Peptides against a protein of PDB entry 3WG5. Designs and how they scored, part 87

Target 1, 218 residues: chain A of PDB entry 3WG5
Amino acid sequence: LAKNIVYVAQIKGQITSYTYDQFDRYITIAEQDNAEAIIIELDTPGGRADAMMNIVQRIQQSKIPVIIYVYPPGASAASAGTYIALGSHLIAMAPGTSIGACRPILGYSQNGSIIEAPPKITNYFIAYIKSLAQESGRNATIAEEFITKDLSLTPEEALKYGVIEVVARDINELLKKSNGMKTKIPVNGRYVTLNFTNVEVRYLAPSFKDKLISYITD
Target 2, 218 residues: chain A of PDB entry 3WG5 as posed
Amino acid sequence: LAKNIVYVAQIKGQITSYTYDQFDRYITIAEQDNAEAIIIELDTPGGRADAMMNIVQRIQQSKIPVIIYVYPPGASAASAGTYIALGSHLIAMAPGTSIGACRPILGYSQNGSIIEAPPAITNYFIAYIKSLAQESGRNATIAEEFITKDLSLTPEEALKYGVIEVVARDINELLKKSNGMKTKIPVNGRYVTLNFTNVEVRYLAPSFKDKLISYITD

## One batch from the design tools (peptide; made by RFdiffusion4, then SolubleMPNN)

Design b2_p14_2_s4 (from b2_p14_2, 12 letters changed)
Fold by OpenDDE base, seed 1:
Structure b2_p14_2_s4 (fold): chain B 218 residues (1-218), chain C 218 residues (1-218), chain A 14 residues (1-14)
Amino acid sequence: as target 1 above (218 residues)
Amino acid sequence: as target 1 above (218 residues)
Amino acid sequence: GSKGIILEVIADTK
């Protein structure tokens, strides 16, 4: 019996236009192989709002389920990472990770202080994040508070509040726990039940370009 | 039986004079083919006020119904996009989208901060947006607050408040839900009842010029 | 006039 395939790829660092290219590449590969799902191991402090929004759109347009997995322990889906997670088909977190802190900013001053976004922009992202949460049946009130209170959550809190779907220590536990779950948003207009009973895990490596850009931006 | 035609076109990115040309081209094609309606899948952060006002006029002068559809999930009709929507014959939003944040600005300073518009300009756009809402029988109080409070709404909120007419996940659901609805503004001096019972959907692609300009402006 | 007026939302997230 041909094994169903699950892809696993890592995305680490700032969310940029290059990060969009990574998501697009990884999802496209998994789509081409008719994978059961792709798991993105995410560790990000955040990044550009435009890139984030494009990534969310790319995930939502995926022909296969995209699982955001905040991994490894010590990782975060901070700021833009939370939006990406809320826009995905399933969210998982490893113990020792965090999610939240979604308040938009205009940038950093010369002294490293935050330049605050005007209410116009803040309110835009409140509506945006609430919409992502509502569409996915996740906690829209907490999603709003990720902005209004700069809230950050542990995996256990995020699960308790209905922000995320799975707490898992590794890929094997994630596959086990998410097996038989329905996607929180549609795949090609339909909610999909994940089938992880007889799967092959395939790891996608970053391209040379991916490694070089990460090296330059870190 | 000859199928009634509905055109679908995408408009993404900043509202500029080029965006006007896109609207004009798309609407003209649909008018020439005596389409039942055109649906514009809109995703915009906003743009130029002059271009926006010209687009609104072009929509209002259309010989066929123009439906603004904030799509896909993650898209927005932000700022200028809200004015365009309020000036159209019907507004739909997909889950995960947003509308609002309509306060005018003069631009951005070197540090990325907003340069505020003077009260004269702000008040002009308050009057303008209220007029669009009133003409279309949509919530003029909320339309004003899109400026005065920089308000942004989810699809569900926008529907609840009477800003928009339809929440739909895709074109098929949009056609189904809007079938038999009257346009919110006149078409050639008459309110039209939309007939989507036996329609052919035709997608309009961006021109090569459209793609090139998008590539350069991103 | 409306010339030079911007109706836009641009932001970054931290």
Scores: peptide ipSAE 0.033, ipTM 0.259, DockQ to the pose 0.113
Fold by OpenDDE base, seed 4:
Structure b2_p14_2_s4 (fold): chain B 218 residues (1-218), chain C 218 residues (1-218), chain A 14 residues (1-14)
Amino acid sequence: as target 1 above (218 residues)
Amino acid sequence: as target 1 above (218 residues)
Amino acid sequence: GSKGIILEVIADTK
């Protein structure tokens, strides 16, 4: 029986418009091959809110399930990464990763202090993150607290609170645990049951452009 | 005879991943309606290189011609804006606008001084901007000098040097002057002859999201 | 920490 394909790609570093290009490229490749899903191994301290929102939109427009996997151990889906995760079809985390700390800031002052976002901006992102949580059937209260308390969670806490769906040590365990799960948001207007019983894992590498931009942005 | 539609949308401020969302949304709307073209009224001091590259890619993927119009008078397509323009199907400028100043920087120091990009980054963007110019049949030498000399040009100079295609005071003059011109890059693999003889101009407004992100990023 | 490349003209707010 022809094995269904699951793509795996890594996105690391700051969430930028370049990160959007990576998401778009990776998802497009997986869509073209009618993959069962794409798994994005995400490790980010956050980044730009605008890039984040575009990435979320791109994920939501995906013709296939997009699984955000906070990986490897020591990685985070911090700030913008949390929004991306909450906008995805399934969230997994490896042990020793984190998610949260979503409070928007305007930037850093010359002394490295945070320039706080005005209440209107904070409130916007509260509404936005809550909507992502609600649409995905995830914990909207915790999603709000990712901002209002700048809360960060362990995988176990995130799972416990219904923020994420899977804790997995590696891709094989992720595939095993997520097999038979329904996507938390629709794919092409339908909730999809993931079928990872007989899949080929195909790794996508960064393009030369991806590598260059990563080098420039890192 | 059913009038063809030309969309007009404004993109103002720093080039960010949010700016990408604006481009994507606006172009998508125009694509869905099979518009003759979309005109983006661009006013930017520049912004993020990664966002710029994504915007260029999105423009190049457009199913319809994307015209970058540096507008109104006093506006600029500075830095990232120049790359976006050079990546587009047609560039127009209003009198009293500018284009250029494309030297990449790593950012600003605490004292507001520019942190220079290393030669490897500068050379990358030189190659990139030259490729955009070459692909569009525009002046690659000037494109390089936008970086190496941090050159900025008036509309008249930019037209003279073959960087841009049109100088126009307003949308009506732009449509008139660009009517019958071929796109400088392909649309769906073909160079398109613009037909603005019997068009309806339809203005797109920023979404609420666009307005909010603009407010956050400005 | 990778400082993102900026293509920006500082408007000297003089």
Scores: peptide ipSAE 0.041, ipTM 0.276, DockQ to the pose 0.083; fails the geometry check
Fold by OpenDDE base, seed 5:
Structure b2_p14_2_s4 (fold): chain B 218 residues (1-218), chain C 218 residues (1-218), chain A 14 residues (1-14)
Amino acid sequence: as target 1 above (218 residues)
Amino acid sequence: as target 1 above (218 residues)
Amino acid sequence: GSKGIILEVIADTK
């Protein structure tokens, strides 16, 4: 019987258009191989809002379930990473990770101070993050508070509040816990029940370009 | 006789993954209509290096010539915009525009100061920008100095130094001056001679999403 | 030009 394949790939660092390329490449490989799902091990301090929005759209257009896994311990899905997670088919977190802190900024001043986003921008991203939460059946109030209170949550808190679906120590526990779960958003217009029985885990290596850009942006 | 079509679209603001989406959308429309070329009126202060690299790749993969036009007067192709221009099939600038200032930074500190890129990152982008210049037959020494000296050039200087191909006041002058020029990089593996005789200019409007993101990011 | 909105947690570089 042809084994179901689950891809696992890592995305680390700032959310940028290169991060979009990484997502697109990884998802495309998994789509081409008709994988059961792809798990993206995400560790990000955040990044560009536009890159984030493109990544969310790419995930929403995926032909297969995309699972965002905040991993390893010490990792975060901060800011843009939270939006990406909320736009995905399933969110998991490892113990010792965090999610949240989603306040938009315009950048940094010459002295390194945050340039605050004007209320119009902040309100737009409040509406946007709430829509992601609502569409995925996740806690839209907490999603808003990720901006308005700059809230960061532990995995246990995020699970408790209905922001995420799984707390898992490793990929094996993630597969075990997410087996039989329905995706929080549709795949090709349908909610999919994940089937991780008799799966082969296939790790995707970062391309040379991926390594180089990560090295340059870290 | 079927008129040759030239598309014109505007990209304004920071170079981000949304800017990538704009480039991709605009080029795709022009490709689908078998346009003679697309002219992108570019006005950018810069943006993300990864988004820039993706945009350059998308331009290099274009089935039609992509002309970067720094426009209108007062516009700039600053930082990431310079890299994009150097990666394109032809660069034009309007009088009163600028190009250059390509020094990479890691971001801004809490007080708004620039966080300088480490030498390794700076050296990577020096190599990258020089490669873009060399591949396009443009001045690689000046391209390096856009980083090492944070150099900004006028259109007249940029033309003189062999960084750009055209100085033009408007689209009509651009079409007139670039007619019969060879692309500085290949299209589908071949250098193309531009044919702007008997062309229809077709302007692409920003999508609602383009307007919204520009409005939110402005 | 749309100032790219940054969604990043500034690590307190203390």
Scores: peptide ipSAE 0.106, ipTM 0.362, DockQ to the pose 0.105
Fold by OpenDDE base, seed 3:
Structure b2_p14_2_s4 (fold): chain B 218 residues (1-218), chain C 218 residues (1-218), chain A 14 residues (1-14)
Amino acid sequence: as target 1 above (218 residues)
Amino acid sequence: as target 1 above (218 residues)
Amino acid sequence: GSKGIILEVIADTK
């Protein structure tokens, strides 16, 4: 029987326009192969809001389920990463990871201090993140507090509070636990029941360009 | 039976003089074809106030209903986008979108901080946005607070508070929900009842010029 | 005048 394909790709580092290109490329490959899903192993401290919003849109426009997996242990979906996760079809976290800290900033001063965003921007992102949570049936109160309190959660807390759907140690456990779950947002207008029963896992390697930019920004 | 035509076009990015040209072109095409309406899928972080005001005027001078649809999920009608929406014949939002944050600024400083507008300018736009809301029978108090508090709303909040008319996931749901609604402002001096019962949806593609400018500004 | 007035949201995330 033809195995359902699940793609796995890694996105690590700051969320930038380049990170958008990575998401777009990976999702496109998985779409073209009619994969059951793509799992994005995400480890990010955050990044640019514009890139984040484009990534969220790209995920929500995906022809297949996009699962954000905060992985490996020690990784984070911080700031922009949380928005991306909340915009996705399913969120998983590995033990020892974190999610949250979503308050927007304008940048960093020369002394490394944060330049705070004005209320205009903060309120915008409060509405935005709440909207992502509400649309996905996730905890909008906590989503707001990711900004207003710069809240960060453990995987267990995030699961408990209804921010994420799965805690999993590895891809195999993720596939096992998420099998039969419905996507938290539609795929092509329909909530999809994930089928990971007879699945082939295919890892997507970063492109040369992906490697180069990671090298430059790290 | 000849299908009523509804045009759909996308406007994404900053509100500029070029965005005005896009609105003008799209509306003109739809007018020439005696469309039942045009739906503008809007995704904007805002932009220039002068361009915004021209766009509002162009919408209000339209020979056909102009529906602003904040779309796709993850999109926003931020700042200038809110004014444009409030100046339109009907506002819809997709889940996962936002509207608001309308306080004018003079620009950004070298450190990325906002250069605040003086009270004179702020008060001007308060009066302007309230006027748009009042004319359209939308919540003028919230419209003011989009400036005074830099308020941003989810689609559900915006609907609840009477800022927008429809929450819809896609064009089909939008057409279904808005069918039989009256325009919130007149079309050629008359409030029009939208008829989306037997409609053909026609998508307007961006011109080459439209694509080029989007590429340059992104 | 409306010239030079910006109605925009620009943000970065932590």
Scores: peptide ipSAE 0.055, ipTM 0.340, DockQ to the pose 0.118

Design b2_p14_3_s1 (from b2_p14_3, 5 letters changed)
Fold by OpenDDE base, seed 5:
Structure b2_p14_3_s1 (fold): chain B 218 residues (1-218), chain C 218 residues (1-218), chain A 14 residues (1-14)
Amino acid sequence: as target 1 above (218 residues)
Amino acid sequence: as target 1 above (218 residues)
Amino acid sequence: MVIPIEPISFKTIS
């Protein structure tokens, strides 16, 4: 029987393959305990496209709802973070956070200048991000503009435009506001109605490995 | 009951988070069928450190032996590929292949020059690669020199120095030579004696997604 | 978003 438990974990920093491992670990723990959901507090400037796509796939394969929460104030779901959010079952943002700026790049030159991606790659990610938005019933036009205009939105704008589902100051407000909402993508082929009545909130800490990797990559 | 089945799959190209997905998919399929082992035909110039470390972890978590086979002739397990191999239950190489060249870099400048990794990162990977070698009972001195000297070895040299376990021309020779060998790392906490007597060989093809990603990244 | 086609970041140099 499903326990009335919600897991909360933090993922901060650049999106890398290590970030995938964090997502996988966190979701797996929550799945094993038959949690009602897992909330991932996300703060990222972006990262690698490959890692991002794997994370999206892992979220979509989750046996439980995965909520991406852009938190705390000052945090961002920038670039790869936006794709991850758009691939999730529910997006929430705290006041003072941002989402967007999804233009793909090849990297940075030695002088710190951006190396632009070729049109074929840019077009691929336009199609991909639109697909994520469409599958989740979110605003595909804005999703495209995250790339074509390098658009960034506030939580209020993102909510207004139908990019996200919740604006919340903290976990308690998030649980309250998302209670009774349907997931924006299916869980095991079915849309799930979130039940956050009388829930136990459990916090997951980064593993030692996660901390070490973050220390090396930051 | 374990089926007398060996899976064979190919992973070619740069090591990315998509490569992780391929490893995960292939190993999962073989695990589900209780295969005797999976052989991954590896041909890579290297890739991302984060993806590499995740792949190593996935291999180490496998419920079945994972054999890394540097194949076909002309292939390499270069850079990240070496780490993956060193993290596996058994390494084989075909004649005309190579292993090594593991020096970490930050990337390439616009002019194609290598951006060197800072000493702290290089030292981290020296410790990491030595750990992989030590855990698998392989030559840690050579593993270090894969970084410090950017050393590359032939199959014959790698076998001689105790970096790999088998030199084989093809899958049949690999199965024959590795039959009765113990894994160099544990499977579910136990060293496994490989049994390739009267085995069925099953080939796994890349998924459509795998092909698409390869097309975009190559 | 960095698409390391040619690995600009932590590429272990072959």
Scores: peptide ipSAE 0.023, ipTM 0.248, DockQ to the pose 0.160; fails the geometry check
Fold by OpenDDE base, seed 4:
Structure b2_p14_3_s1 (fold): chain B 218 residues (1-218), chain C 218 residues (1-218), chain A 14 residues (1-14)
Amino acid sequence: as target 1 above (218 residues)
Amino acid sequence: as target 1 above (218 residues)
Amino acid sequence: MVIPIEPISFKTIS
C-alpha cells in the first residue's frame, strides 16, 4: 500500500528571517509532496518576534499539518519557540525539554543585561500569545504566564496544563501517539485527523544556504 | 485614460525577517493590482544576510518591476541594502544618500566591537554580490570593493561607476528619469521597459504589524 | 525570551 509521507526537518538555533526561510522551504516541500504532515524538530532559545510571527503565519497557511516537536532531550521551545509551537497544528515535546519563557525584550545591552520591552509591547504579545493559545484550544492562561511570569514548563507540565498535545521520546513514539489526533488548528479550513498508520518518514536536510547561515549565526 | 499604478512603499531600518515580510507584502499588493512598478524607498544601515538574500529572491521573483530608491536624503542602502538594490530591477538614489559598505560581520561583541566574518563567509558574499551585479549588468568590480574595501559611494559616484541607474530628488523626478528605461533584470523572463507616462502614484502604508515591529527594532 | 536577534549585521556603519 502506498505509504503516506511524513517529513521531518530540524530547525535549531535562534529564530530569524532565515528560520522563516527554513520553515517555508520545509513546509513547501512537504506540501508539494502532499505529505500527511511535517514534523519540525525545534530547538530554539528564542529570537526575533517578527520572524516568529511570520513563521506562525506560514504554519497557519500550510496546506498540511505542521507538528512542532521540541527535540532532542535538552532542547527548548523557548520564547519565540513557544509562540511558534502554539501557532502549530500539534505540539510535541521530548522528555527533558522545555517550553515557555516568552517575555519580550528589546535586546541586550552592551553589558549583557536585558533591555526590557515597554508595557505596550509586552501587552501586545500577551494578547498575541493568548490568541494563539485560544485559537488552538490550548491553555491561554498559561500562555499569558509564559510572559507575565516568564514561566518555563517541562513536557509533563505542559501536557498537564493543556499547552501541548504529546510527550514523545522519538519520532516513532510521536507518530504512534499522534495517530488519530486532530490538528489543534485547521488545515485548509478543516481540522484534520492525523493518519500515521502506514507512513514513510522522510528527513529533510538543511540546504547549503541553511548550513551557511547556521554557521554564521552560531 | 486609465492610469497605470505605481506603488511606493517605505522600508526603513535594519534588514530582518520582518523586512522580508514588508517586501513580500508590498510587492504582492503591487502584483495583485498589475502595477507598472513598485518603488521601495529604502533607508537601511544593513541587517541580516539571510533576510537580505530572501528579499533579493523575492524581488527577483516579482511579477512586476521593483525599483529600489535610496530615499530620503540622508538615507543609505548600506550593507544588506546594497545587495537588495543590486538584486532589483532598477536602482535610484536621492542626492545625499549612500550605498555600499557591504563587508559581512558576524555581529557585535559586548563591547560594541565588530566580530569579523571568517574569510570563507566574506568570500561567499563577494561571489554573491558580484553575481548580483553581473546579472543586473552593474559594476561587479565595485560591488566586490563594497566588501573588500568596505567602500561607500555617493549617488553620483554610484551612477558614474555603473552601480545604479538613476539619481533623483523625489518620486516625480524618479518617474520622469526612469520612464523608458529597461529593467536591469528580467520580469517574468523579460526585460521590461518602464512606462511612467500616465501613472497614478499610490503609497502603501505600513501595516499595524509593520509599525509594531519597527517600534520594537528601533 | 524573544530577543531581537541581532542580525548577522553587515557592518552597520555606526
Scores: peptide ipSAE 0.023, ipTM 0.254, DockQ to the pose 0.224; fails the geometry check
Fold by OpenDDE base, seed 2:
Structure b2_p14_3_s1 (fold): chain B 218 residues (1-218), chain C 218 residues (1-218), chain A 14 residues (1-14)
Amino acid sequence: as target 1 above (218 residues)
Amino acid sequence: as target 1 above (218 residues)
Amino acid sequence: MVIPIEPISFKTIS
């Protein structure tokens, strides 16, 4: 039987292979305890496409709902973070956060200029991000524009345009507002109605390894 | 005699040597017309320290007030952008924007990890950013924490803590709110009281070169 | 290696 537990964990910094390990660890812990959901407080400027795609896949394979919460105020789900959010069961944002800016690049030149991705790659990620939006019933047009226009949105705009589901100041408000919502993608093949009535919130601390990696990548 | 003109220009993207050229061009145009001020709509994820320092110097040498406006919603004055803002005559932010995250790095490794700056360099930029804040009568403690804590603030927080002067939704509101404010740093050795009563707003378009460079660096 | 665009941290002269 599902426990009245919601896990909360933080992922901050660049999206890398180590970030995948963090997601995997956090979700696994929550799965093992049959949690109602896990909330990932996300603050990322972006990162690697390969790691991002793996994270999305890991979320999609979760046995429990994974809620991406762009938090705290000042945080962003930029670039890879937007893809991750769109691949999740529910997206929430705190006031003063942002989402978007998803154009793929090959990297940075020595002079700090962006090395542009060839059209073939850009088009691939347009298709990919649109698919994530469509599969989750979110705004695929805006998702595309996150790439084509390098668009970034406020929480209010993102909510208004159907990119996200919740604007919340804190975890308590998030739980309150998301209570009774259906996941935007299936959990084990079924859309789940979130039940946050009388839940225990359990915070997961970063491991020593997580802290060390964050320190190195920051 | 000063004309009742305010110029508005946009600088978006990475801070590079080309960004310096943009600042120089925009400010020069406004200087030539004896504008009351120039507003730079800034949206930057950061960039090169050398270019940033040159831009700050160019702003400080301006014959007219240079207002940094973090705009539009979703934009940021991140990293180098924060330094530029702190080096300006007035800082404004639109709702849904952010400022901060100023820790210097040497670059990124092949694995996407950050190559940390040695303490000597970090301390140099702590001193530098504090000096910018102090010289402009802004919060030097928070300025330091933009580096030491990789702090990022919302407009409301930035205003509350005395990092910025104005929160405004658009240029009209910015002009209204900043009317009668004194510049936070001198213009030609004097603190200027901004007079935006009955001003003409002139928009500067990016040059073809600016567009091309932005395209390459984006 | 393909990566989404990301904010660039403040880079010292390298």
Scores: peptide ipSAE 0.029, ipTM 0.238, DockQ to the pose 0.190; fails the geometry check
Fold by OpenDDE base, seed 3:
Structure b2_p14_3_s1 (fold): chain B 218 residues (1-218), chain C 218 residues (1-218), chain A 14 residues (1-14)
Amino acid sequence: as target 1 above (218 residues)
Amino acid sequence: as target 1 above (218 residues)
Amino acid sequence: MVIPIEPISFKTIS
């Protein structure tokens, strides 16, 4: 029986328009090969709201389940990364990672101080993040607090509070624990039960362009 | 008499955090050399609001006059570029250039459609752009219309309506026409009368990093 | 193509 394929790709660094291109490329490859799922190992401090929203939309339009895996230990799905995770079909975190800190800002001043977003903008993203949580059956109260309290959670806390679905040390444990779980959002209009009983794991490497851009932006 | 120096540098492409770094670098060089002014030849379709606001702040904190020159013919100070111009000490445009189209957006959808900014965000930037116009003694009504009507103006229109100060074909004409003009915003707390009677023009080249980033983002 | 102002960044507050 042709082994179901699970793709794994890494996205690291700031969320930008180029990060969207990475998501699009990786998901498209996995879609073309009719993969069981794609796992994105995510490590981001945050980034652009526009890119984030586009990525969320791209995930929601995916023909296959997109699993956000905050990995490796020490990584975070901070700010924009949290939104992306909450917009995905399943969230996993490795021990020693974090999620949250979603307060929108307009930028940083020359002295490094934060330029605060006006309440109008903050309220928009509170509504947005709550919608992502509600649509995915995740904790909308804590999603709001990711903004209002700038809350960050450990994997264990996030799991306990119903923000994420899995805590896993590696891909193998993730596949094992998530096997049989339903996606938290629909795939092509239906909730999918993940089947990771006999899967081949394929790793997607960054393109040369991806490497170059990551090098320039880090 | 040691000739007063006027620096000229080019900034082209999308307004990003790297564009801020370019502005910062170029202005700093000119400040260090106690230049009479720096002219930034600007050609931008727009970019990030955060970077834009940081650039405006950097210009406002400049120890020397920063002149935004929409150049060459065919160039634009579109969207974020308009804000930057309105935040500068003097605006000039070459014939065949444009300024305006400042409606904020959240981004672009996968199909290329615009994701509209909520009224809350739009209203914020209306207030912001009007403040820039008012502070610089420029037409605040038209500044608002750059957003509400997504208005774009020719150099001649912009001059006529009191949005910009100079229409000039080249650097020499710009220096000639702007000689004796007062800056539209203060430099170190005072309005400066520009003196371009006996100046040396020095061109600043992009760094290798600048060239690389521009190549990647274009 | 005119790129309108993109309003907001989500960055981790260090």
Scores: peptide ipSAE 0.022, ipTM 0.317, DockQ to the pose 0.806; fails the geometry check

